# Peptides against a protein of PDB entry 5D63, part 23

Target 1, 292 residues: chain A of PDB entry 5D63
Amino acid sequence: SLRRGIYHIENAGVPSAIDLKDGSSSDGTPIVGWQFTPDTINWHQLWLAEPIPNVADTFTLCNLFSGTYMDLYNGSSEAGTAVNGWQGTAFTTNPHQLWTIKKSSDGTSYKIQNYGSKTFVDLVNGDSSDGAKIAGWTGTWDEGNPHQKWYFNRMSVSSAEAQAAIARNPHIHGTYRGYILDGEYLVLPNATFTQIWKDSGLPGSKWREQIYDCDDFAIAMKAAVGKWGADSWKANGFAIFCGVMLGVNKAGDAAHAYNFTLTKDHADIVFFEPQNGGYLNDIGYDSYMAFY

## One batch from the design tools (peptide; made by RFdiffusion4, then SolubleMPNN)

Design b1_p10_2_s2 (from b1_p10_2, 8 letters changed)
Fold by OpenDDE base, seed 2:
Structure b1_p10_2_s2 (fold): chain B 292 residues (1-292), chain A 10 residues (1-10)
Amino acid sequence: as target 1 above (292 residues)
Amino acid sequence: PPLKLGGPVT
């Protein structure tokens, strides 16, 4: 089954993603097909899928940017019914905002069925143009119509997945203790992570013995990412991934504080040096503590 | 244990 998480949802037939038009939080804002840029944030095209307890394979879909929910207009079963952003809650009982999401017949893509109407989210005519209509449409689970098949590209990790990625890193061992701060984390592209670093003022910050040294840089980066998350997204129930580590060198005579994030495939961590903005597979220290 | 900091990275 689909896991709780943040997804970029792409049509299986054409290079179009499910987009909340202009990222507007207004009720009735059209959800449309729109082009996307790989390895970027795609601001209006991220959806938090929240599983409904005790309802198999059923979710709400919250637009990360607007904080509104995918909504089938009037819950109508008529083909061509608009799919819009609308105010809601993660665990609503409103069938207009409940979506059963299961694998399609191809075993890779998903279909998105409205819980009430039993119609499917459809990229009308497979139109690849920006602003193309997305609507509820009649269909079946087993048919191969690409207009109703969607790839769910997971853009987040659970705390457990992050913990697993840390645990298998060769520079994490010994007396390591990890402290998990949140449950689900949006993983940023390095370009975005770097931009947050630049905008924080850290590139111009002067290292000063004790008063503004490695721990201050690492914590300032964590704070900058946290603030960026709060200022950028209206949805709740997730954090932005940015870790802090304390590590000791091989000689055991020096320690350092630094950051880390996840690789694109979410399988590994990469170290980030907040003093110079560098990404490293080996920062020269073995971590004994992290929080993220 | 206390953190034994090295010099600046850059």
Scores: peptide ipSAE 0.063, ipTM 0.800, DockQ to the pose 0.423
Fold by OpenDDE base, seed 4:
Structure b1_p10_2_s2 (fold): chain B 292 residues (1-292), chain A 10 residues (1-10)
Amino acid sequence: as target 1 above (292 residues)
Amino acid sequence: PPLKLGGPVT
């Protein structure tokens, strides 16, 4: 089954993603095919998939930017019915906003079926142009039509996945204690993470003994990321990944506070030094505490 | 005694 998470949803036939036009929160905003840049945020193209309890393989799809939901217009089963953004809730009973998502016949891509109409999300004519129509269309689960096949590129991690990535890192002290603050985390590209760091004013902040030292920098970075998340996205039910660590050096006579994020493949962590904006695989400390 | 955090990186 598809896991709860944030996805970039890409057509299996052409390099086009499911895009909420202009990121608008207005009811009836078209959902369209649009080009994307790999390894970037793709602001209007992120969807939070929320599984519906006790309804197998069925989700709502919330646009991360607008906070609105993928909606089949009037729930119509007619081929060519518009798919739009519309106000809703994560656990709605409105069948216009309920989507059964299962693997296609190729075993890699997914098909997205409207729960009520039983039609499928279709990139009409496989059009790769920006603004191409996405509609409900007749189909079956087993047919190979690439217009109705979608790759779900996971852009987030669960707290458990983050915990596992930390546990694999060689720079964790034997006394390590981790504290999980949220359940699902959007993982940012380093370029975005760095931009938040720059915009926070931390690059110009003066280190001062105890009153504004390593812990203040690390906490300020986390606070800046949290604020950026709140200011940037209208959807709820997720956080932006930015960890704080306390670590001790090998000699056991010095400690440091720093940040960390996840690598692009979400398998590992990378350390971030908020005093200089550097990314490091080894920061020279072994973490005995983290919160994220 | 607990180890306090250290000095500047830069």
Scores: peptide ipSAE 0.062, ipTM 0.798, DockQ to the pose 0.481
Fold by OpenDDE base, seed 5:
Structure b1_p10_2_s2 (fold): chain B 292 residues (1-292), chain A 10 residues (1-10)
Amino acid sequence: as target 1 above (292 residues)
Amino acid sequence: PPLKLGGPVT
């Protein structure tokens, strides 16, 4: 079953992703096929899948950028019916915005079926051009048509997954206590994480004994990421991953405060030094406390 | 007692 999370949804046939045109929050904004760049944010192409309780394999799909939902126009079962962004709620009962998402016959890609109409999200004619029509189209679960098959690339982690990534890291102190702040986290590419760091003013901040030292830098970075998240995305129900750690050195005579994020595969953590913007696999400290 | 947090990083 598809897990709750943020997904980049890519066509199985051509290098095109499900894109909310211009990221507009206006009702009726076309959802279209659009090119994407791997290992980037792809702003208008991120979708929060929220599972509907007690309805098997059924979700709402909220565009992360606009905060609007994938909507089959008038719930029509006609082939070629527009799929648009429309205002909604995560747990709506509106069948125009309910999508049954299950594995396709190939076992890797998914099909996206409208709950009401039973038609499928279709990249019309498999058109790889920017702005290509995405529509509801007749189909079956067993069909191999790549126009209706989509890869769901997970761009987020659950708090449990983050906790597991931390737990397997070799630089965790035996006294470690972790504190989870949210349930689901968008994991940023390092380039974006670094840009937030730059924009925060931290690169120009002066270290000052106690009054603005390692803990201030680490907390300021987390605050900057939090603000960036709030300012960048209109969807709710997720956070941006940025952790704070306190660690002790091997000698046990010094401590440090620093940040961390997740690696690209979400399986491990990487340490981030907010005083210089460096990424390290070993920061020279073992964490005894984290919050994220 | 709690350890004092670290100094500047270059």
Scores: peptide ipSAE 0.066, ipTM 0.798, DockQ to the pose 0.568
Fold by OpenDDE base, seed 3:
Structure b1_p10_2_s2 (fold): chain B 292 residues (1-292), chain A 10 residues (1-10)
Amino acid sequence: as target 1 above (292 residues)
Amino acid sequence: PPLKLGGPVT
């Protein structure tokens, strides 16, 4: 089954993603095919998939930017029915906003079936142009039509996945204690993470003994990322990944506070030094405490 | 005894 998470949803036939036009929160805003840039945030193209309890393989899809939900207009089973953003809730019973998402016959892509109409999300004519129509269309689970096949690229991690990534890192102290703050985390590209760091004012901040030292820098970065998340996205039920660590050096005579994020494949952590904006695989400390 | 946190990154 598809896991709860944030996904970039890309057509299997052409380099087009499911895009909420202009990221608008207005009811009836078109969902369209649009080009995307790999390894970027793709603002209007992120969808939080929330599984419906006790309904197999069925989800709501909340646009991360607008906070609205993927909606089949009037729940119509007619081919060519518009798919739009519309106000909703994560656990709605409205069949216009319930989507059964299962693997296609190719075993890698997914099909997105409206729960009520039993029609499928279709990139009409496989049109790769920006603003191309996405509609409900007749189909079957087993047919190979790429217009109705979608790759779900996971852009988030669960708290359990983050915990696992930390646990396998070689720079964790034997006394390590981790504290999980949230359940699901959007993982940012380094470029975005760095931009938040720059915009926070930390690059211009002066280190001062105890009054504004390593812990202040690390906490300020965490706060900056949290604020960026709140200011950038209208959807709820997720956080932006940015960890704080306290670590001790190998000699056991010095400690440091720093940040960390996840690698692109979400399998590992990478350390971030908020005093200089550097990314490091080894920051020279073994973490004895983290919160994220 | 807990270690105090360190100085600036150089």
Scores: peptide ipSAE 0.063, ipTM 0.794, DockQ to the pose 0.524

Design b1_p10_2_s3 (from b1_p10_2, 6 letters changed)
Fold by OpenDDE base, seed 4:
Structure b1_p10_2_s3 (fold): chain B 292 residues (1-292), chain A 10 residues (1-10)
Amino acid sequence: as target 1 above (292 residues)
Amino acid sequence: APLKVGGAVT
């Protein structure tokens, strides 16, 4: 079963992703195939899948950027029916915006079936060009047509997954206490994380004993990421991953505050030093406290 | 007394 989360949805046949055109929040905005760059944000191509309670394998798909939902126009079962962005809610009963998402016959990709019409999201003619039509189309769960098969690349982690990644790290103190702030986290590429750091003004900030020291830098980075999230995305129900840690050195006579994020595969954490913008696998401290 | 956080990076 597909987990709640943020996904980049890529066609199984060609290097094209499901894109909300121009990231527009207008009702009826076309959803189209568009090129993407691996390991980048791909702003208009991120979708929050929210599972519908008591309806097996069925979701709404909210575009992160626009805050609008994937919508089959008029819920029509006709082949070639437009799929658009449209205003909605995460737990709508509107079958135009309800999508049953299950594994295809190949066991790796998914198919996306409209709950009402029973037609499938189709990259028409497998067109790899930017702006290619995505439509509802007749199909079955077991056929192998790549026009209707999609890879769901998860771009977020649950709080439980983040907790597990921390638990696997060797630089955690025996007295560690972690505090979870949110439920689902978009994990940023380092380049984006660094850009937020630059834009925060922290690169020009001066360390000052107690009044603006390591904890101020670390908290300022957390705040900058939070603000960036709020200013960048219209969807709700997720946060941007940026942790704060307090750690003690091996001698047990010094403590430091720093940030951390997740690696690209979401399996591990990497430490971030907000005083210099560096990423480290070992920051020289063992964490006794974190919040994220 | 608890260890106070400080941490200047050079």
Scores: peptide ipSAE 0.260, ipTM 0.866, DockQ to the pose 0.483
Fold by OpenDDE base, seed 2:
Structure b1_p10_2_s3 (fold): chain B 292 residues (1-292), chain A 10 residues (1-10)
Amino acid sequence: as target 1 above (292 residues)
Amino acid sequence: APLKVGGAVT
């Protein structure tokens, strides 16, 4: 079953993603096919899937940017019915905004069925052009039509997944204590993470003994990421991944504060040094505390 | 007292 999380949703037939046009929060904003760039944010193309309790395989899909929800216009079962962004809530009972999402017959892609109409989200004619119509269309779960098959590229991790990634890292001290701050985390590409670091002013910040040293840099980076998240996205129920660690050196006579994020496959952590913007697999310290 | 956190990379 599909997990709660943030997804980039890509057509199985052509290189097109489900896009909320202009990221607009207006009711009735078209959802369209649009090109995307791998390993980037793709601002208007991220969707938070919230599972509905006690309704198998059924979700709301909140556009991360606009905070509006995927909506089948009037819940109509007619082929060609528009799919739009519309105001809503994560646990709505409105069948226009409830989507049953299950594996297609190929076992890799998903189909997205409207709960009420039983029609499927369809990239009309498999059109790969920017702004191509996405509509509700008749179909079945077992047919192989690529217009109705979608890859769900997961862009987030749960706190449990982050915890597991940390536990696999060899640079964790035996006394390690982790503190989880949120439940779901958007994982940024390194380029975006670095840009936030640059925009924070940290590259020009001066190290000063105790008054502005390693802990200040690490906390300032986390604060910058938090602010970036709040300023960038209208959806709620997730955070931006940026951890803070305290670590002890091998000799046990020095401690350091630094950041960390997750690798592209979300399986491992990578350390980030906020004093110089470097990414490292080994920062020379074993973490005895983290919060993220 | 516990280890003081500090250190300059740059």
Scores: peptide ipSAE 0.257, ipTM 0.868, DockQ to the pose 0.444
Fold by OpenDDE base, seed 1:
Structure b1_p10_2_s3 (fold): chain B 292 residues (1-292), chain A 10 residues (1-10)
Amino acid sequence: as target 1 above (292 residues)
Amino acid sequence: APLKVGGAVT
């Protein structure tokens, strides 16, 4: 089953992603096919999939940027019915905004079926051009038509997955205590994470003993990421991943505060030094506390 | 006593 999370949804046939046109929050905004840049945020192309309790394999899809939901216009079963952004809620009962998402016959891609109409999200004619129509279209689960097959590339991690990544890291102290702040985390590319760091003013901040030292830098980075998240996205129910750690050195006579994020594959953590913007696999400390 | 957190990076 598809997990709750944030996805970049890419067509199985052509290099096109499901895009909310201009990221607009207006009701009826077209959802279209659009090109994307790998390993970037792709602002209008991120979707939070929220599973509906007690309804198997069924979700709402909230556009992360606009905070609106994928909506089949009037719930019509006619082929060519527009799929748009529309105001909604994560646990709506409106069948226009309920999508059954299951593996296609190829076992790697998914099909997206409207719960009410039983039609499928279709990249019309497999058009790879920017602004290509996405519509509800007749189909079956076992058809091989790539117009209706989508790869769900997960761009987020659950708190449990983050916890597991931390637990696998060799630079965790035996006394480690972790504190989870949120449930789902958008994982940023390092380039974006670095840009937030730059924009925070931290690169120009001076280290000062106790009054503005390692903990101040680490907390300031966390705060900057939090504000960036709040200012950038209209959807709720997720956070931006940016952890804070306290660690002790090998000699046991010094402690440091630093940040961490997740690697591209989400399997491991990487340490981030907010005093210089460096990414390190080994920061020289073993973490005894984290919050994220 | 608990270890004081600090650490300047060169």
Scores: peptide ipSAE 0.258, ipTM 0.867, DockQ to the pose 0.485
Fold by OpenDDE base, seed 3:
Structure b1_p10_2_s3 (fold): chain B 292 residues (1-292), chain A 10 residues (1-10)
Amino acid sequence: as target 1 above (292 residues)
Amino acid sequence: APLKVGGAVT
């Protein structure tokens, strides 16, 4: 079953992703096929999949940028019916905004079926052009038509997945205590993480004993990421991944505060030094506390 | 006394 999370949804036939045009929050905004760049944010192409309790394999799809939901216009079963962004809620009963998402016949891609109409999200004619029509179209679960097959690339981690990544790291102290702040985290590319760091003013900040030292830098970075998240995205129910750690050195005579994020494959953590913007696999400390 | 957190990087 598809897990709750943020996904980049890519067509199985052509290099096109499901895009909310201009990221607009207006009701009736077209959802279209659009090109994308791997390992970037792809702002208008991120979707939060929220599973509906007691309805197997069925979700709402909230556009992360606009905070609006994927909506089959008038719930029509006619082939060619528009798929648009529309205001909604995560646990709506409106069948226009409920999508059954299951594996296709190839066992790798998914098909997206409207709960009410039983039609499928279709990249019309497999058109790879920017702005290509996405519509509801007749189909079956066992058909191999790539116009209706989609790869769901996970762009977020659950708190449990983050916890597991931390637990695998060799630079965790035996006394480690972790504190989870949120349930689902968008994982940023390092380039975006670094840009937030630059925009925070931390590169120009002066280290001062106690009054503005390592803990202040680490907390300021986390605050900057939090603000960036709030200012950038209109959807709710997720956070931006940026951890804070306290660690002790090997000699046991010094402690440091620093940040961390996740690697691209989400399997490991990487340390971030907010005093200089460096990424390190070994920061020289073993963490005894984290919150994220 | 417990270790205080601190430390400047180069």
Scores: peptide ipSAE 0.259, ipTM 0.866, DockQ to the pose 0.495

Design b1_p10_2_s4 (from b1_p10_2, 5 letters changed)
Fold by OpenDDE base, seed 3:
Structure b1_p10_2_s4 (fold): chain B 292 residues (1-292), chain A 10 residues (1-10)
Amino acid sequence: as target 1 above (292 residues)
Amino acid sequence: APLKLGKAVT
């Protein structure tokens, strides 16, 4: 089954993603097909899938940017019914906003069926143009029509996945203790992570003994990412991944505070030095503590 | 206890 998480949802037939037009939070905002750039944020095209307890394979889809939900207009079963953003809640009982999401017949893509109408989210005519209509349309689970098949590219990790990525890293001290702060984390591209670092003012910050040294830089970066998250997204129920570590060197005679994030495949961590904005596979320290 | 030695900005 599809896991809770943030997804970029891409059509299986053409290079088009499910986009909330202008990221608007207004009720009735069209959801449309739109081009995307791989390995970027794609601001209006991220959806938090929240599984409904005790309802098999059924989710709400919250637009990360607007905080509104994918909504089949009037829950109509008529082919061509608009799919829009609309205010809602993660665990709504409104069938207009409940989506059964299961694997298509190809075993890789998913189909998105409205729980009430039993129609499917359809990129009308497979139109690859920006602003192409997305609508509810008649269909079956077994049909091969790519207009109704979607790839769910996961853009987030659970706390458990993050924990696992840390645990397999070779630069973890035997005394390591990790503290998990949130349940689900949007993983940023390095370019975005770096931009947040730049915008924080840290590149212009002066290292000063004790009063503004490694821990201050690392905490300032964590705070900057947290603030960026709060300012950028209207959806709730997730965080932005940015960890803080304390580490000790191999000799045991020096300690450091630094940041870390996840690699794009979410399998590994990469260390980030907030004093210079560098990414490193080995920062020269073994972590004995992290919070993220 | 390990000493906290700051890293110079490079």
Scores: peptide ipSAE 0.034, ipTM 0.740, DockQ to the pose 0.519; fails the geometry check
Fold by OpenDDE base, seed 2:
Parts: C-alpha cells; sequence; structure tokens
Structure b1_p10_2_s4 (fold): chain B 292 residues (1-292), chain A 10 residues (1-10)
C-alpha cells in the first residue's frame, strides 16, 4: 500500500511528470505532463498523498506548491475528461478529488483511479512534450498501458523513518534523546539545503565566543529552513527536514551543536556544519540530543 | 555538561 507522503509522480513510459501548470492555485488549472530534472525540487510536480481513513488505498493528492488538489472535472467518466487543480481539503468526501492508488500489473508502477468515475489518470497518447494533456481515461487495473502507469518517487520521510535513520548511525551517544517536532518531512537535495544556508547569511556570520557560537549557527540554520518551507509551499501537513544535534567528543571534554539531514535514499543521516556549510559522515562528536 | 566548543571560522 502507498504510504502517506510527498511524491514526485513520473510516467512509466516517457520521462514526464505530473505537473500543475505554473503552480497556479486557481480552480481549473490544468494538470499536465512536464519534463523534470532528477535530484532537484521540481516545484510544481510534488504531491502530498493523504490517505483517507477507512477507505482502502484511497487518497487526496495535494499539490505542494499551490495547496490545491488533483480534481477530475465534474467527476465525469468520459475518456478525455480534464484533470485539474482545484480547491479542496485533505479529507474531503468529494469523489472528484478521491483517488484510489494501487500497484499496476508490473508490480513497480502505480495506477491512479478516480474513486467515483473509476477512470484512470492518463498521459494522453503518451505525449512527452511539456504541457501534454493528462486526463481521466477508461482502463483496467490489470492492463499494461504505460499511459496510465506512474512511478511514485517518495520525496519525504515520516518521523519514524527519520528516527530509524538516526538510530542506526554510528555517531550516536548512549545517552541519546531525540525529540520529534513533526510527522512528515520533505527531504531536500543537498544543493537546495546548501542554497538555503547561503541565503540565510550564515556563510558571512562571525563566530563569537558564547554570544554567537555553534548553537546559534545550528539554530539559525534550522530557522532558515523552516522559513524557507513556509515561504515556498502552500500545502500544510508536512515540514522540511533539518535537524539540530548536540554532541560530545570521544574524550568527553568538548561539546558541539550542529545540523543534520538525510541521505538521498533516506536510509542514513549526514551531518551538516552550519559554520562552514560542510557535509560530513563523521563530525567528530557523538550526539546525545537531537530535535527535528 | 561537557564544555561547549565552537569551531573557529576563518
Amino acid sequence: as target 1 above (292 residues)
Amino acid sequence: APLKLGKAVT
């Protein structure tokens, strides 16, 4: 079963992703096929899948950028019915905005069926051009048509997954206590994480004994990421991953405050030094406390 | 608590 999370949704047949045109929040904004750049944010192409309680394999799909929802126009079962962005809520009962998402016959891709019409999200004619029509179309769960098959690339982690990644890291102190602040986290590419760091002014910030030292840098980075998230996305129900750690060295005579994020595969953490923008697998400290 | 030690920034 598909988990709650943020997904980049890519066609199984051609290198095209489900894109909300111009990221517009207007009702009726076309959802279209569009090219994407791997390992980047792809701003208009991220979707928060929220599972509907007590309705098996059924979700709303909220565009992360616009805060609007994937909507089958008039809930029509006619082939070629437009799929658009439309205002909504995460737990709506509107069948125009409810999508049953299950594995296709190939066991890797998914199909996206409208709950009401029972038609499927279709990249019309498998058109790989930017702005290609995405529509509701007749189909079955078992057919192999790549126009209706989608890879769901998960771009987020749950708090439990983040906790697990921390727990298996070798640089965690035996006294470690973690504090979870949110439930779901968008994981940024390092390039984006670094850009937020640069834009925060931290690269030019002067280290000063106690008044602006390691903890100030680490907290300032987390604050910058939090603000970036709030300013960048209109959807709710997720955070941007950026952790703060306190660590102690092996000798036990020095402590440090630093940041961390997740690796691309979301399986491990990588340490980030906000004083110089460096990523490290070993920062020279074992963490006894984190919040994220 | 252990002594807090920040890194010198050049």
Scores: peptide ipSAE 0.031, ipTM 0.743, DockQ to the pose 0.460
Fold by OpenDDE base, seed 4:
Structure b1_p10_2_s4 (fold): chain B 292 residues (1-292), chain A 10 residues (1-10)
Amino acid sequence: as target 1 above (292 residues)
Amino acid sequence: APLKLGKAVT
């Protein structure tokens, strides 16, 4: 089953993603096919899949940027019915906004079926152009039509997945205690993480003994990421991944505070030094505490 | 308790 999370949803036939046009929050905004850049944020193309309790394989899809939901216009079963962004709630009973998402016949991609109409999200004619129509269309679960097959690339991690990534890292002290602040985290590419760091003013901040030292830098970075998240996205129910760690050196006579994020594959953590913006696999300390 | 140290900003 598809897990709760944030996904970039890519067509299985052509290099096109499900895009909310202009990221607009207006009711009836077209959802369209659009090109994307791998390993970037793809602002209008991120969708929070929220599983509906007690309804197997069924979700709402909230556009992360607009905070609106994928909506089959009038819930019509007619082929070519528009799929739009529309206001809604994560646990709506409106069948226009309920989507059954299961594996396609190829075992890798998914199909997205409207719960009410039983039609499928279709990239009409497999058109790879920007702004190509996405519509409800007749289909079956077992047919191989790539117009209705979608890769769900996970762009977020659960708190449990983050915890597991930390636990695999060799630079964790035996006394480590982790504190989880949220349930689901959008993982940023390093370029975006670095840009937030730059925009925070931290590159120009002066280190001062005790009054503005390592912990202040690390917490300021965490706060900057949190603010960036709040200012950038209208959807709720997720956070932006940025951890704070306290670590001790091998000799046990020095301590440091620093940040960390997840690697591209979400399997490992990488340390981030907020005093210089560096990414390191080994920061020279073993973490005894983290919050994220 | 271990000494808390910051690194020089470069």
Scores: peptide ipSAE 0.033, ipTM 0.742, DockQ to the pose 0.516
Fold by OpenDDE base, seed 1:
Structure b1_p10_2_s4 (fold): chain B 292 residues (1-292), chain A 10 residues (1-10)
Amino acid sequence: as target 1 above (292 residues)
Amino acid sequence: APLKLGKAVT
């Protein structure tokens, strides 16, 4: 079953993603096919899938940028019915905004069925052009039509997944204690993470003994990421991944504070030094505390 | 005594 998370949703037939046109929060904003750049944020093309309790395989899909929800216009079962962004809530009972999402017959892609109409999200004619119509269309779960098959590229991790990634890292001290602050985390590409670091002013910040040293840099980076998240996205119910660690060296006579994020495959952590913007697999310390 | 020893920016 599909997990709660943030997804980039890509057509199985052509290099097109589900895009909320102009990222607009207006009711009735068209959802369209649009090109994307791999391994980037793709601002208008991220969707938070929230599972509905006690309704199997059924979700709302919140556009991360606009904070509006995928909506089948009037809940119509007619082929060609518009799919739009519309105001809503994560746990709505409105069947226009409820989507049953299950694996297609190919076992890798998903189909997105409207809960009420039983029609499927369709990239009309498989059109790969920017602004191509996405509509509700008749179909079946076992049909092989790529117009109705979608890859769900997961762009976030749960707190449990982050915890597991930390636990398998070799640079964790035996006394380690982790503190989880949120439930779901958008994982940024390194380029975006670095840009936030640059924009924070940290590259020009002067290290000063005790008064502005490693812990200040690490906390300032986390604060910068938090603010970037709040300023960039209108959806709620997720955070931006940026951890803070305290670590001790092998000799046990020095400590350091630093950041960490997740690798591209979300399986491991990578350390980030906020004093120089470096990414390291080994920062020279074993973490005894983290919060993220 | 604190173990804290931050890295100098180089």
Scores: peptide ipSAE 0.032, ipTM 0.741, DockQ to the pose 0.525

